# Designs tried in a protein design run: peptides against a protein of PDB entry 7UQJ. Part 44

Target 1, 160 residues: chain A of PDB entry 7UQJ
Amino acid sequence: PELYQNFNITPPRGVLFHGPPGTGKTLMARALAASCSSDERKITFFMRKGADILSKWVGEAERQLRLLFEEAKKHQPSIIFFDEIDGLAPVRSSKQEQIHASIVSTLLALMDGMDNRGQVIVIGATNRPDAVDPALRRPGRFDREFYFPLPDVKARFKIL

## One batch from the design tools (peptide; aimed at target 1 V58 E97, target 1 (a further copy) V58 K95)

Design b2_p15_8 (made by RFdiffusion4)
Pose (drawn by RFdiffusion4):
Structure b2_p15_8 (pose): chain A 160 residues (1-160), chain B 160 residues (1-160), chain C 160 residues (1-160), chain P 15 residues (1-15)
Amino acid sequence: as target 1 above (160 residues)
Amino acid sequence: as target 1 above (160 residues)
Amino acid sequence: as target 1 above (160 residues)
Amino acid sequence: APIELAPIERAPIEL
């Protein structure tokens, strides 16, 4: 931590996995979760699939998001993987419902808002990156974007 | 206050920060929240978002807005910051749930009934200005609209 | 009435001020209420909003609307003004609440219960006219309309 | 006697 405090830098804590289907996005997330449970320093893994937080009550989806990010603050070494994040956080449109844009606005305020979110890495895997809200694709929330391509010749040899 | 009486004008009590993502809106609100808590006279900063207002009960979201504005009037030199305000206050539509139009109507009434002396300032950052209701964007409710643009060369030099 | 009842032209049961925001609709009702700064028993003015009638309870909103209309009949020549009548009477649909729908179901029955010797006029204002419920715009209700447009050049000169 | 209203439920959500 002194190396990051040597400068006035904060580490990148957000990655957006994107690429075609079957290219290794969830596999890489699974390998990262298995590696986080065997290095004997507790990096807590939070798994979230799509719109797992959707509810029929008003304001319960934003409350579940606030609770997920808070429980991430309780244990500092924690990770949040959002599988299929283009179903949870679509581009905010006036035509669609307000539960969607309200979830996206809560995710924006919880990733880079007024309060610091802590040592919480946020990973999102998507097949449709341009269905993710463009305010979620900037540094401070999903700094990096890993493009997982269809494998080339050497990579297909290695996979096989 | 005599200057604002000599000319028959009311000081603006509302600002709408708007601009592209990552251009300085939450940063300015964070710098103003730190400047509220330093000096010999204290300004009280009230931070809000859509999650700690929206409720599942009838008449509880508008009661939380009224409690916010009454508590800010109690601590009279005050700032109220609504982040991602298009999620809290979208454009009123009959094809949406009534809770969002009811929040926009309660917010319009509470802003039209403030102290009328520049005591409670209301600051909102929408990232998208069109999504916010036009009734809130008229002078009297959010008087000023600060456009935080993408920085030009001298601004990028200063930021770097 | 000595003059206007000679010709049998009935006064309107419901007159609707509609237009863009900031066009002076609340000013006209405030100026008509300052024309109620006159002596008693003539042009009693009631200033209500799309809020401060609707409540947590199930009967106080309709009971209060029936009482407002009864006090309006008690002082015979009287005017009821509903500012932001889309807040009191939104469009009834299947995303609509039950309390607003019953407020509309009682306001319609109270406007059809108003007698032909027109001594209670109900003026209502809105910035979004096709967001008020369609039933109050039917004949025998809010049927005469006043459009308040943005000002032209001479009008802006007078305003300045 | 005063009667209280039920909690507010959302309409079916479409993706």

Design b2_p15_8_s1 (made by RFdiffusion4, then SolubleMPNN; from b2_p15_8, 10 letters changed)
Fold by OpenDDE base, seed 2:
Structure b2_p15_8_s1 (fold): chain B 160 residues (1-160), chain C 160 residues (1-160), chain D 160 residues (1-160), chain A 15 residues (1-15)
Amino acid sequence: as target 1 above (160 residues)
Amino acid sequence: as target 1 above (160 residues)
Amino acid sequence: as target 1 above (160 residues)
Amino acid sequence: SPVLHPPLERAEVKF
């Protein structure tokens, strides 16, 4: 919450971290969760994998997403981090496309249902931004995209 | 400890991590502390904020710095991380300048008093390297500076 | 390079970063590659995925590993980062076990063939340390292990 | 309130 407040930027309901594998998207999300928490304002960090949402939550994925957002709201300020959100993309089966469509529809509804005044930030991380449903990338959802470049050889050298 | 030993570079007593807000300086310091600890050689990580040194330690800041360095030496190998070390810089009051001067003098003496053979590393992180007292940036103190660039516009989006 | 030299620890040829998904292993490796490079001493960072070694390099994996280590030696000081090194673990097929055994044997030979004076560090990252071949975890190979805990709720806040 | 002794949060970064 605080990092976004200090920049006078309306907190995105969702932030898409995209870039090649190992560019630090997952760590950055964790690092944002931690930097936004002060002694007075502890930020609760929730993490899920996109592939786990499809595979482990079969038949209950929508319910588990609802519970996740309710828990995040209950423990606000909070960050929900979806690692590998491109893992929500269907593997080539009509059944998986239907399951995907239902899960994505639920995620859209949950992101749209977040009050803009709520201290819940959703971060999606992907290696394949083009594999993320365009509906998730609209205003009020993952409307901010942060490209995690391969640190150009030069920029790898400067962080350490 | 090991990753850096191979590079045969004289160990800095202090390392200054500098760069714009959110460039991952604090994360890097924690990440260095982490990477230096093995099962056989746990590195003890100490963290302080520069602003907390001025505000929370009023009247005892010098003593608390001494105790911090003694404890770091007792628990070597260790890392002392000063986050927001530019927060030692006074706000515009003569009283704060005197308090700053005393705290900086104490920190200088503690860094100068570290035996070069001691396994204590001091990391300072700042968003304002020019607000860090030049005396802290001299050889044998924070004599190595790591610029955490604004990740080029592409990589700024990684830290937010 | 420098922070670790002070700790007088025999430089590991290999470091195993292990811990649950998203604990920052890949970013830490990148962050180590970056810290070791100064304006005078640029560290070249090489990244490969364990699963890509098995799947994309079928029939040339051993050759590609050799070329990788030669290039890392040519561009020393350098870091070779194997992300998802547990992805070298066979899926339950005798053919994959043989391919795994050949690739692991090649990696072992390459790590053993590194002169201890060489400025090449190998970092392996895994979510499943028990799925990494114990031969890779021996002295002179990945002989140092850095557990990236799930940041305990407290340590989630500590990675920032 | 001046928190007198910020606990030395020994961040035992149990890595």
Scores: peptide ipSAE 0.000, ipTM 0.202, DockQ to the pose 0.085
OpenDDE base, seeds 1, 3, 4, 5: peptide ipSAE 0.000, 0.000, 0.000, 0.000; ipTM 0.322, 0.202, 0.170, 0.218; seeds 1, 3, 4, 5 fail the geometry check

Design b2_p15_8_s2 (made by RFdiffusion4, then SolubleMPNN; from b2_p15_8, 9 letters changed)
Fold by OpenDDE base, seed 5:
Structure b2_p15_8_s2 (fold): chain B 160 residues (1-160), chain C 160 residues (1-160), chain D 160 residues (1-160), chain A 15 residues (1-15)
Amino acid sequence: as target 1 above (160 residues)
Amino acid sequence: as target 1 above (160 residues)
Amino acid sequence: as target 1 above (160 residues)
Amino acid sequence: APQLHPPLERSEVTL
């Protein structure tokens, strides 16, 4: 309720931040977490990288995703930020495609399994929204999308 | 001189970073500090929040501001970053208006009192430039303003 | 020369941005690129991720690194930003260790081969400076390090 | 050791 009240949103299960790299998607997710935190209401921010899920969690990625969602639910209100969620996308190899498909399938199931009463927001950030599996972009998952354009270069020139 | 020479700018006494929350104002300030630092020339970065000046420094805010500017001058080249400088604005009460007016008056005097020979930059960040006292936005104070646009506002409204 | 003149710095071949995730290292690198750009002098910003170098460039990573440095030199003044440069670190497998060692060796050679006359800055960003190969942190490579602390830490930072 | 358990990067984002 209240995480979503602070957002004035019908509880998004997932939000996709997309735009060129270094447009501050990660920063925005943290800044949103910070701005939604108060002394009265701390937001627990969880961060993972799509590439870390595939590489550092080899053979346990699905279990680590489950644990992440359980911990996020336990420490609600919470934000799960998947930086580079397109990094869950396969490197073009049949073995990596299977691993990817399993991880994505697990993420889909975890997002689908989020009861609408939980104060858990999932934010996915990508530089390539078209590299995010369309199944993740469906209603009840990352069904809200946010374009992060390059910060206007002209504003930076006046600082110099 | 040199901090401002690196910027090819008439030494801004103050720069106002404005734009919606999470547009990276705080990050940009830190980042400017980091970029202006070298092994040969370390920049001392001081950060304060406008709300902290009013709340945590109750009854000493003016003294703490003076000490901050003295320390910044002592450790020049330096950046003073006021995050949420609009948080120096009163909550609308006559007592808080007086406290606010005193703090703002002190900040005005400190910015006016900066000798153009000092390598101290003041950066104010706000999400609400119109909530910043116009007196702070005058020449010799926060006389340069930088808009940090939302990574496309249309994105933010679909979260809402 | 001129990129480094703008910084008044002995030309860092490489700068390591390190600190907790979402402290905005990527946004900073872009902010630096944009700040170092003027209407008279556009900085070409190249971005790569350490994990993408290992994963998306499988079997061509070394060639793609060479092409990146050649393009950066061709489009100087330029910044090469390696986000997650610690993602060049091996997934712990003998085959991946060899691939990693080859990629790191290529990056070392490319950084060493940068003629001091080139207007190319390399910025590496990491959340784990200790996960960056010490060979990359040597003089003439990423020999300057900038810590990006979390914003909430009682912020007097001497940016070294 | 492979960090079998990537530490849950829990940051309480306190303002």
Scores: peptide ipSAE 0.008, ipTM 0.236, DockQ to the pose 0.058
OpenDDE base, seeds 1, 2, 3, 4: peptide ipSAE 0.005, 0.000, 0.005, 0.000; ipTM 0.356, 0.214, 0.319, 0.183; seeds 3, 4 fail the geometry check

Design b2_p15_8_s3 (made by RFdiffusion4, then SolubleMPNN; from b2_p15_8, 12 letters changed)
Fold by OpenDDE base, seed 2:
Structure b2_p15_8_s3 (fold): chain B 160 residues (1-160), chain C 160 residues (1-160), chain D 160 residues (1-160), chain A 15 residues (1-15)
Amino acid sequence: as target 1 above (160 residues)
Amino acid sequence: as target 1 above (160 residues)
Amino acid sequence: as target 1 above (160 residues)
Amino acid sequence: PPVLHEPLVRPEVTF
């Protein structure tokens, strides 16, 4: 939040970190939280795995998402980091459509319901950006995408 | 392997990375592989999730571990990285004991069967080092442990 | 640049990232570039390896440095990231002194020639901060140093 | 009963 406030930039509601496993997506989200924190303005960092929300909270995943966003809003400025967000909001495929569709719809509504002045940033991390529901990748949601390549020894480290 | 050879250190057969989620354990394992790789000596990096080996290979997890170690031995110098190794070799608890015990026993045998001259390093990463079977943490196995703290805010990455 | 401008901090002309190989120095440099970029204000990220500048541009390394700084100045706000800067500006040792001395002198002049209002940040990364010419570590150059411990800040990152 | 896993709502870290 502070990073974007200081830039006079409307904080993107969501940032998508994508790239191969172990490219430091989660580390970076934490480093961003740390870099935006001051002694006067501590950023609260919320981390969740997408697959864990689905598997541990069968039938309650929507409620847990709402509670997560409420808690993040209560502890502003805050970052919500979804690791493996492709596990939480996979692309709609016919067999598991209803449960995933409701979770995606809830996450969309939560991201859309954030005031642009809100000090809550949502970071989604995925190894498969194309496996994330395209509705999440629209403006006002995960409207910024950040590619974490493997540290190639030839590393065009184009993290972005 | 090269890294330990250059230091005149007998390569630990296994290294345990532990610490909170998103502290860069996987990134570090990859970066070590990259740093040890030269144009003349490429290190082969094998990555597996402990939970994925159990869930995807029900009844074949032992065979998949053997094949992984054989392939790593064939592609020496190599690093085997187990992400979430607490998912592969959880502490013995009564209800799932038999399946986990056989996988642990196989992993122990594979680590014990590595010649000290082998150019295969095994890295296990966990968020819960106490959830890893203590038998894996003995000398000749994961005999070195590296705690990945959160980037302390006092590690002021005073990037600010 | 923007990060430091927004903090009412005179942008350090240079930031030295130091720490063991693979601690995420390059990752962090890019994440900083990312975090400072907006839709309105894209930061241009220039990455070079110190050793590559010396090895690929024997006799032209000074010219390539000048061109790099000109291009970074043209594309403000920008970050110049030198990976392995100890390879570009090693501590003066007797046998290779003349060629390295001219490159160091050129880099010093380029960093000294940046207006404090310039939106160009220089990040140098090294595994050996003591192998970097101390002249680069003076105020108005790499005047901020960031230790990238192995992800254990307290890690006995005795991966070696 | 679904094992009440620790309430997911807890912040992991406050920086």
Scores: peptide ipSAE 0.024, ipTM 0.368, DockQ to the pose 0.064; fails the geometry check
OpenDDE base, seeds 1, 3, 4, 5: peptide ipSAE 0.016, 0.008, 0.005, 0.008; ipTM 0.401, 0.245, 0.187, 0.389; seeds 1, 3, 4, 5 fail the geometry check

Design b2_p15_8_s4 (made by RFdiffusion4, then SolubleMPNN; from b2_p15_8, 11 letters changed)
Fold by OpenDDE base, seed 2:
Structure b2_p15_8_s4 (fold): chain B 160 residues (1-160), chain C 160 residues (1-160), chain D 160 residues (1-160), chain A 15 residues (1-15)
Amino acid sequence: as target 1 above (160 residues)
Amino acid sequence: as target 1 above (160 residues)
Amino acid sequence: as target 1 above (160 residues)
Amino acid sequence: PPVEYPPLVRPEVTF
C-alpha cells in the first residue's frame, strides 16, 4: 500500500520476484513488508514455501491456501510471500498435471477474488520465472515482475 | 565461550535470536560459531529446524534432540542452532498440546542438564518470540534475547 | 567458464564451498552464476539441497541426480549448486552406509562423466568439509575448496 | 514497527 501510494501506482495484486537464488528476493519481500509498515500501520507478513504447500499439505493444500488468504485479509494491510512459487505453480505441461492443476486453479481463484481495494499484496519469488504457470503472470495476478540481478561480486566482497 | 570470555560475560546456556524473518538470525548464529573458532579451537556447529524436528521425526523427535545434545557435548566447544524454534517449542496453550509438550519438556530437560561449565551454546532463532514457550526463556535456558531489527532499506540498497 | 578463462585457470569440474553455515556459500555460488553470465551468455543455475535429495527422493535420488546433470548439460553454460552436500554425500563410515553409498557412487560417476570441456560447474556447499566423502574431493571432482570465513561481526553490523 | 508474523497455520498433520 504505502510503497505504491508513494509512487502513485495502483498496488498490484501480485508481484513476481525472479532471479538467481540468493539475490535477496526473500530478503526484499521482507524489506518491503517493513518499509510499508509505519507506527500507525503494522503490515502483517505471511510466508509460505511453494514446495512445502505441495509436500506437507497433500490433499489440504487448497484449504491451506484459502485459510492463508483469509488470514491475510483479516490482518490487512498484509503481504503474502510465496517463496519458491515455481514449486507451487509449475507450468501445467509438466507431467505432474492433476494435483498441481488444482492448486494452481485455487491460487488463481484466490488472487482473482481479492478486491482491488484490498490491502493484500501477494509476492511470489522464483528462481525460474519460465517454470511458473503463465496464467499467474496475467493482469490482476502476478502482473508486475522484478528481476533480482546478482549483486556485483565487488559489492559482495565488501560484505564478506 | 571465547566471545563471552572476551566480554567478561558468563556464557549463557541459551541465546534467543528473535526478529523478523530474513534479518540474518541464522547468518548471525553461524557468524558467532566461526568468530569463536580459532585455528586451535574449532567450534562445531549443529543446525536443526524446529519445524523439521516435529514433522520429519514424529515419535523420535525427543530421541533426536537427546542425540543432538550428546553429539554437541562430544564435539565441544559447540553451538547448537535451532532455526524456527517457535515451530519446535510453541506455547503450551496452543491446541496441538500433547505432542509438543513432550518435545518442549525434553528440550527443557536437556538445557537444564547441561553443566554451566560445558562449552555448548544453544541458539534459538524465532520470528515470533511470543510463540516460544515462556519456560524456554527462563534463566539457565534461553536467558539472553537478541532482537534482530530489519536492516534499514538504505543499508540494503548499498549491498544490492 | 568465463571467470576461469579470465583468470587463465582450467575450470574445475567441482568446487567445494566450505565454512560455517550462513557465511554466504549459497550466496557466493549464486554470485558466481551471474558474474559468469553476460548479455551474450546466460548461465543456468541449478540448486539442490543434499538433505532433500536423500529425504524426498528415497529410491529415485540417483535418477534425479542423473536428470539434474542432463538438464545442466542441456542448458550449458550452467552451474549445479548442491547446498548441504554433506547431507547427500556423508562419509561412508557413517552408520547409514548402503543408501548413501549408492547416491555418492552415482554423484562420483556423474562428475567423472563430465567432459573437462563442458561448461558445467558443480559447486558443493558444506558446513562440515570433513563430513563429505573424501572421494568427492579428489581431482576431477570437488578438486578446489574455498573456505568461507565468517564475515567479521563489524562487516555485518555495517549491513544491518 | 514490529512486523507481526501471523502464527504459522501449522498444517494439522492429519495422520
Scores: peptide ipSAE 0.009, ipTM 0.275, DockQ to the pose 0.139
OpenDDE base, seeds 1, 3, 4, 5: peptide ipSAE 0.000, 0.015, 0.006, 0.008; ipTM 0.341, 0.254, 0.191, 0.395; seeds 1, 3, 5 fail the geometry check

## One batch from the design tools (peptide; aimed at target 1 K56 V58 G59)

Design b2_p16_1_s1 (made by RFdiffusion4, then SolubleMPNN; its pose is not in this set)
Fold by OpenDDE base, seed 5:
Structure b2_p16_1_s1 (fold): chain B 160 residues (1-160), chain C 160 residues (1-160), chain D 160 residues (1-160), chain A 16 residues (1-16)
Amino acid sequence: as target 1 above (160 residues)
Amino acid sequence: as target 1 above (160 residues)
Amino acid sequence: as target 1 above (160 residues)
Amino acid sequence: SERTQLRDEAQREREE
């Protein structure tokens, strides 16, 4: 939230974390959620996997997304983290099932409706940013993107 | 490899990374792969998702596991990382489909056969260690477990 | 920046990432740099190693620090990431060379001068927070600290 | 793009 005001940037409604698998996208999202949290003001962190929203809630995915966003609003300040968002919101131009298109449409509408959501940040993580529906990557949605590079061989040696 | 020699510890055949989603399990596995990699000796990192082995290779999952382990042996030193291994090897006592039981059995046999595998480390990551078949958590398999704690709330507030 | 306003917290001029090697400190810093960046407003990320500032710029380290901070100000919004900041800013009470004390003094002055620096965030990473000069850890400097826990001690010993 | 800058920085860090 605040980084964006100080920059006179409309807080992105969403942030896309992208990069190779295991580059710490999810860790970062969690670390961000905690960094915004104090003893006085805990940030509520909501995590969902894109594929889980599709598979676990067949026919209810749109409803579950709506509930997730409302719950995040209720518990603001909050972060919604979609891991593997390419599983939730694959490119519409692909020969994808109608169910995916509907879920993507719901997510788009929910992102567009965020102006009135208060202190809710949405983070999407993917290994394949180009597999995410471009409509989600537009201004007012996941309009900020972070590349998580592979820790290079030299970087890894310094970590362990 | 080297740390195990220095400690005279038999390299674990398998390591289970567990903890809440996005605690850096996959990142750590990748970081480990690189830290063990030098310019002279690159570690080959194989990554598979448990659910992908089931879903993408319906009826061939056992064969794909065997091939994965042989390829890892061929490209040793190597790391096999199973992300979401609870999707691959759910508890046998659960009402699981026969296909899951067969795949788990194959993975068990492959882990048990690792004495002859040379410098192959297997890392499994899960959010739910108790959902992993206990047979995989026995000595000679994923006999070492790592909890990835959530970055504490206090740590988070100071970054953002 | 903004999270601090919403909490009526003065945005830290600096954030200290601390924890064992490879706990994602550098990764986190990079991901933060990215998270603050949009297509409209790219955050400039400046990375320096503490030891490199000492060793590569012998006799010019103070000048290089000043230039780094001015460049970061020129390219704001920006992040300055000091990796291994304990190499740059070791405890003054230690029997350290006068050169280190001078560099630390320069960094202190630069951090203190940040009120007029605009949208520049400084992140220091260290494996040894207690090796960092306490003067850097005071309010208005690296006054916020993040512990990057090891994936549990048992974890490291079992993987490596 | 930001992606390019981060790649270029990551590449510079490899060269350094």
Scores: peptide ipSAE 0.000, ipTM 0.349, DockQ to the pose 0.078
OpenDDE base, seeds 1, 2, 3, 4: peptide ipSAE 0.000, 0.000, 0.000, 0.000; ipTM 0.302, 0.221, 0.265, 0.180; seeds 1, 2, 3, 4 fail the geometry check

Design b2_p16_1_s2 (made by RFdiffusion4, then SolubleMPNN; its pose is not in this set)
Fold by OpenDDE base, seed 4:
Structure b2_p16_1_s2 (fold): chain B 160 residues (1-160), chain C 160 residues (1-160), chain D 160 residues (1-160), chain A 16 residues (1-16)
Amino acid sequence: as target 1 above (160 residues)
Amino acid sequence: as target 1 above (160 residues)
Amino acid sequence: as target 1 above (160 residues)
Amino acid sequence: AERTKLRDELQRKREE
């Protein structure tokens, strides 16, 4: 409940951060996790990279996703942050279809299976929102999108 | 010797950086490596992610850890930075026990086997210090801990 | 053409960012990608970690590199950023020779096979330029090198 | 010298 109020999202909705690289998507996800953490309420932060799930767990990616969501639920309130989620859920029309389709299907099922009362937020970050399977961008999944514009030259100088 | 003086640690002790995500643990580890590097003395920095060692090297993670420590010793003075070390050394009571237990046992043996005169420092970063195997947090291993508090809104705006 | 003008490089040349950890190599690569992106011209940014390609794709790393370069060409103008490229292309004299030699050979062939008119730039980042296979540092590959000095204490405090 | 020029050029392109 409170975690979702802090993010102003209706569960089990995910948030897609998209924008050019270096716009601070990962930093923002971390900063949000950090801002929602108080002394009274520690938010558990899970970070995974999309391409990491596919390639580390060839044939076990589905199981690892299930375990991740179970662990996030066990340690709620929690944030699951998928960095480079386009690597996890590429458009189904890409020829890597079978492995990706199974993993995407598992992620869809996990997001759809999230209890509305669970204190788990899913953040996906991508540089290529159009490369993310449209099924993940539907209501009840990654249905809120935040564009991270390029920091202006001044903002880049503050990061660099 | 000098490397350990720069970190004010007794070898073979490791340092655990813990705190909320986005608090700059990885940046601090990098900045420390950087600060200890002079023109006269280049510090070799090895970065590994905990979950990466487990999942990339299923059945070879122990060998990869040994190789990492050997390489760090060969290129001393050096820093080994384990990002997300809770992914490498989860609490042994977690049901992923056998693979994790072997890897943790290897890491323990490697840290215990470090020569007190070696110029290798091990930094572990985690968002979940309680998820790290307590055996790694014992004297002679990750026995110094630094809490990274949330950057205030102003500090986050400097990183973002 | 324009992408290469923006980077002031002759294609198919790569750029090696080297320097101490935390000097902003990854941030610079991202900022360059961001700076070269205009409203009229979106630059596609591909990020891979060297050790990730080796270890996720044991036996498929060559295929994944080919796919990465094909995708970068398909989505041109694009930047391929290899973080920790010393993990992908270690010096061939290291006892991990056969797997690494095949992957390095594939990366060499991919860089050599880049069309001079392609709008793909390859950036490699390393903390250990001397650990990168010298074959990758030859003309037509990573033949431009940028040293990232340690941010002074003040600059580190701005990143931290 | 070339590395310094390249750094300066990167810095200039960061300032532009």
Scores: peptide ipSAE 0.000, ipTM 0.176, DockQ to the pose 0.025
OpenDDE base, seeds 1, 2, 3, 5: peptide ipSAE 0.000, 0.000, 0.000, 0.000; ipTM 0.330, 0.245, 0.267, 0.200; seeds 1, 2, 3, 5 fail the geometry check

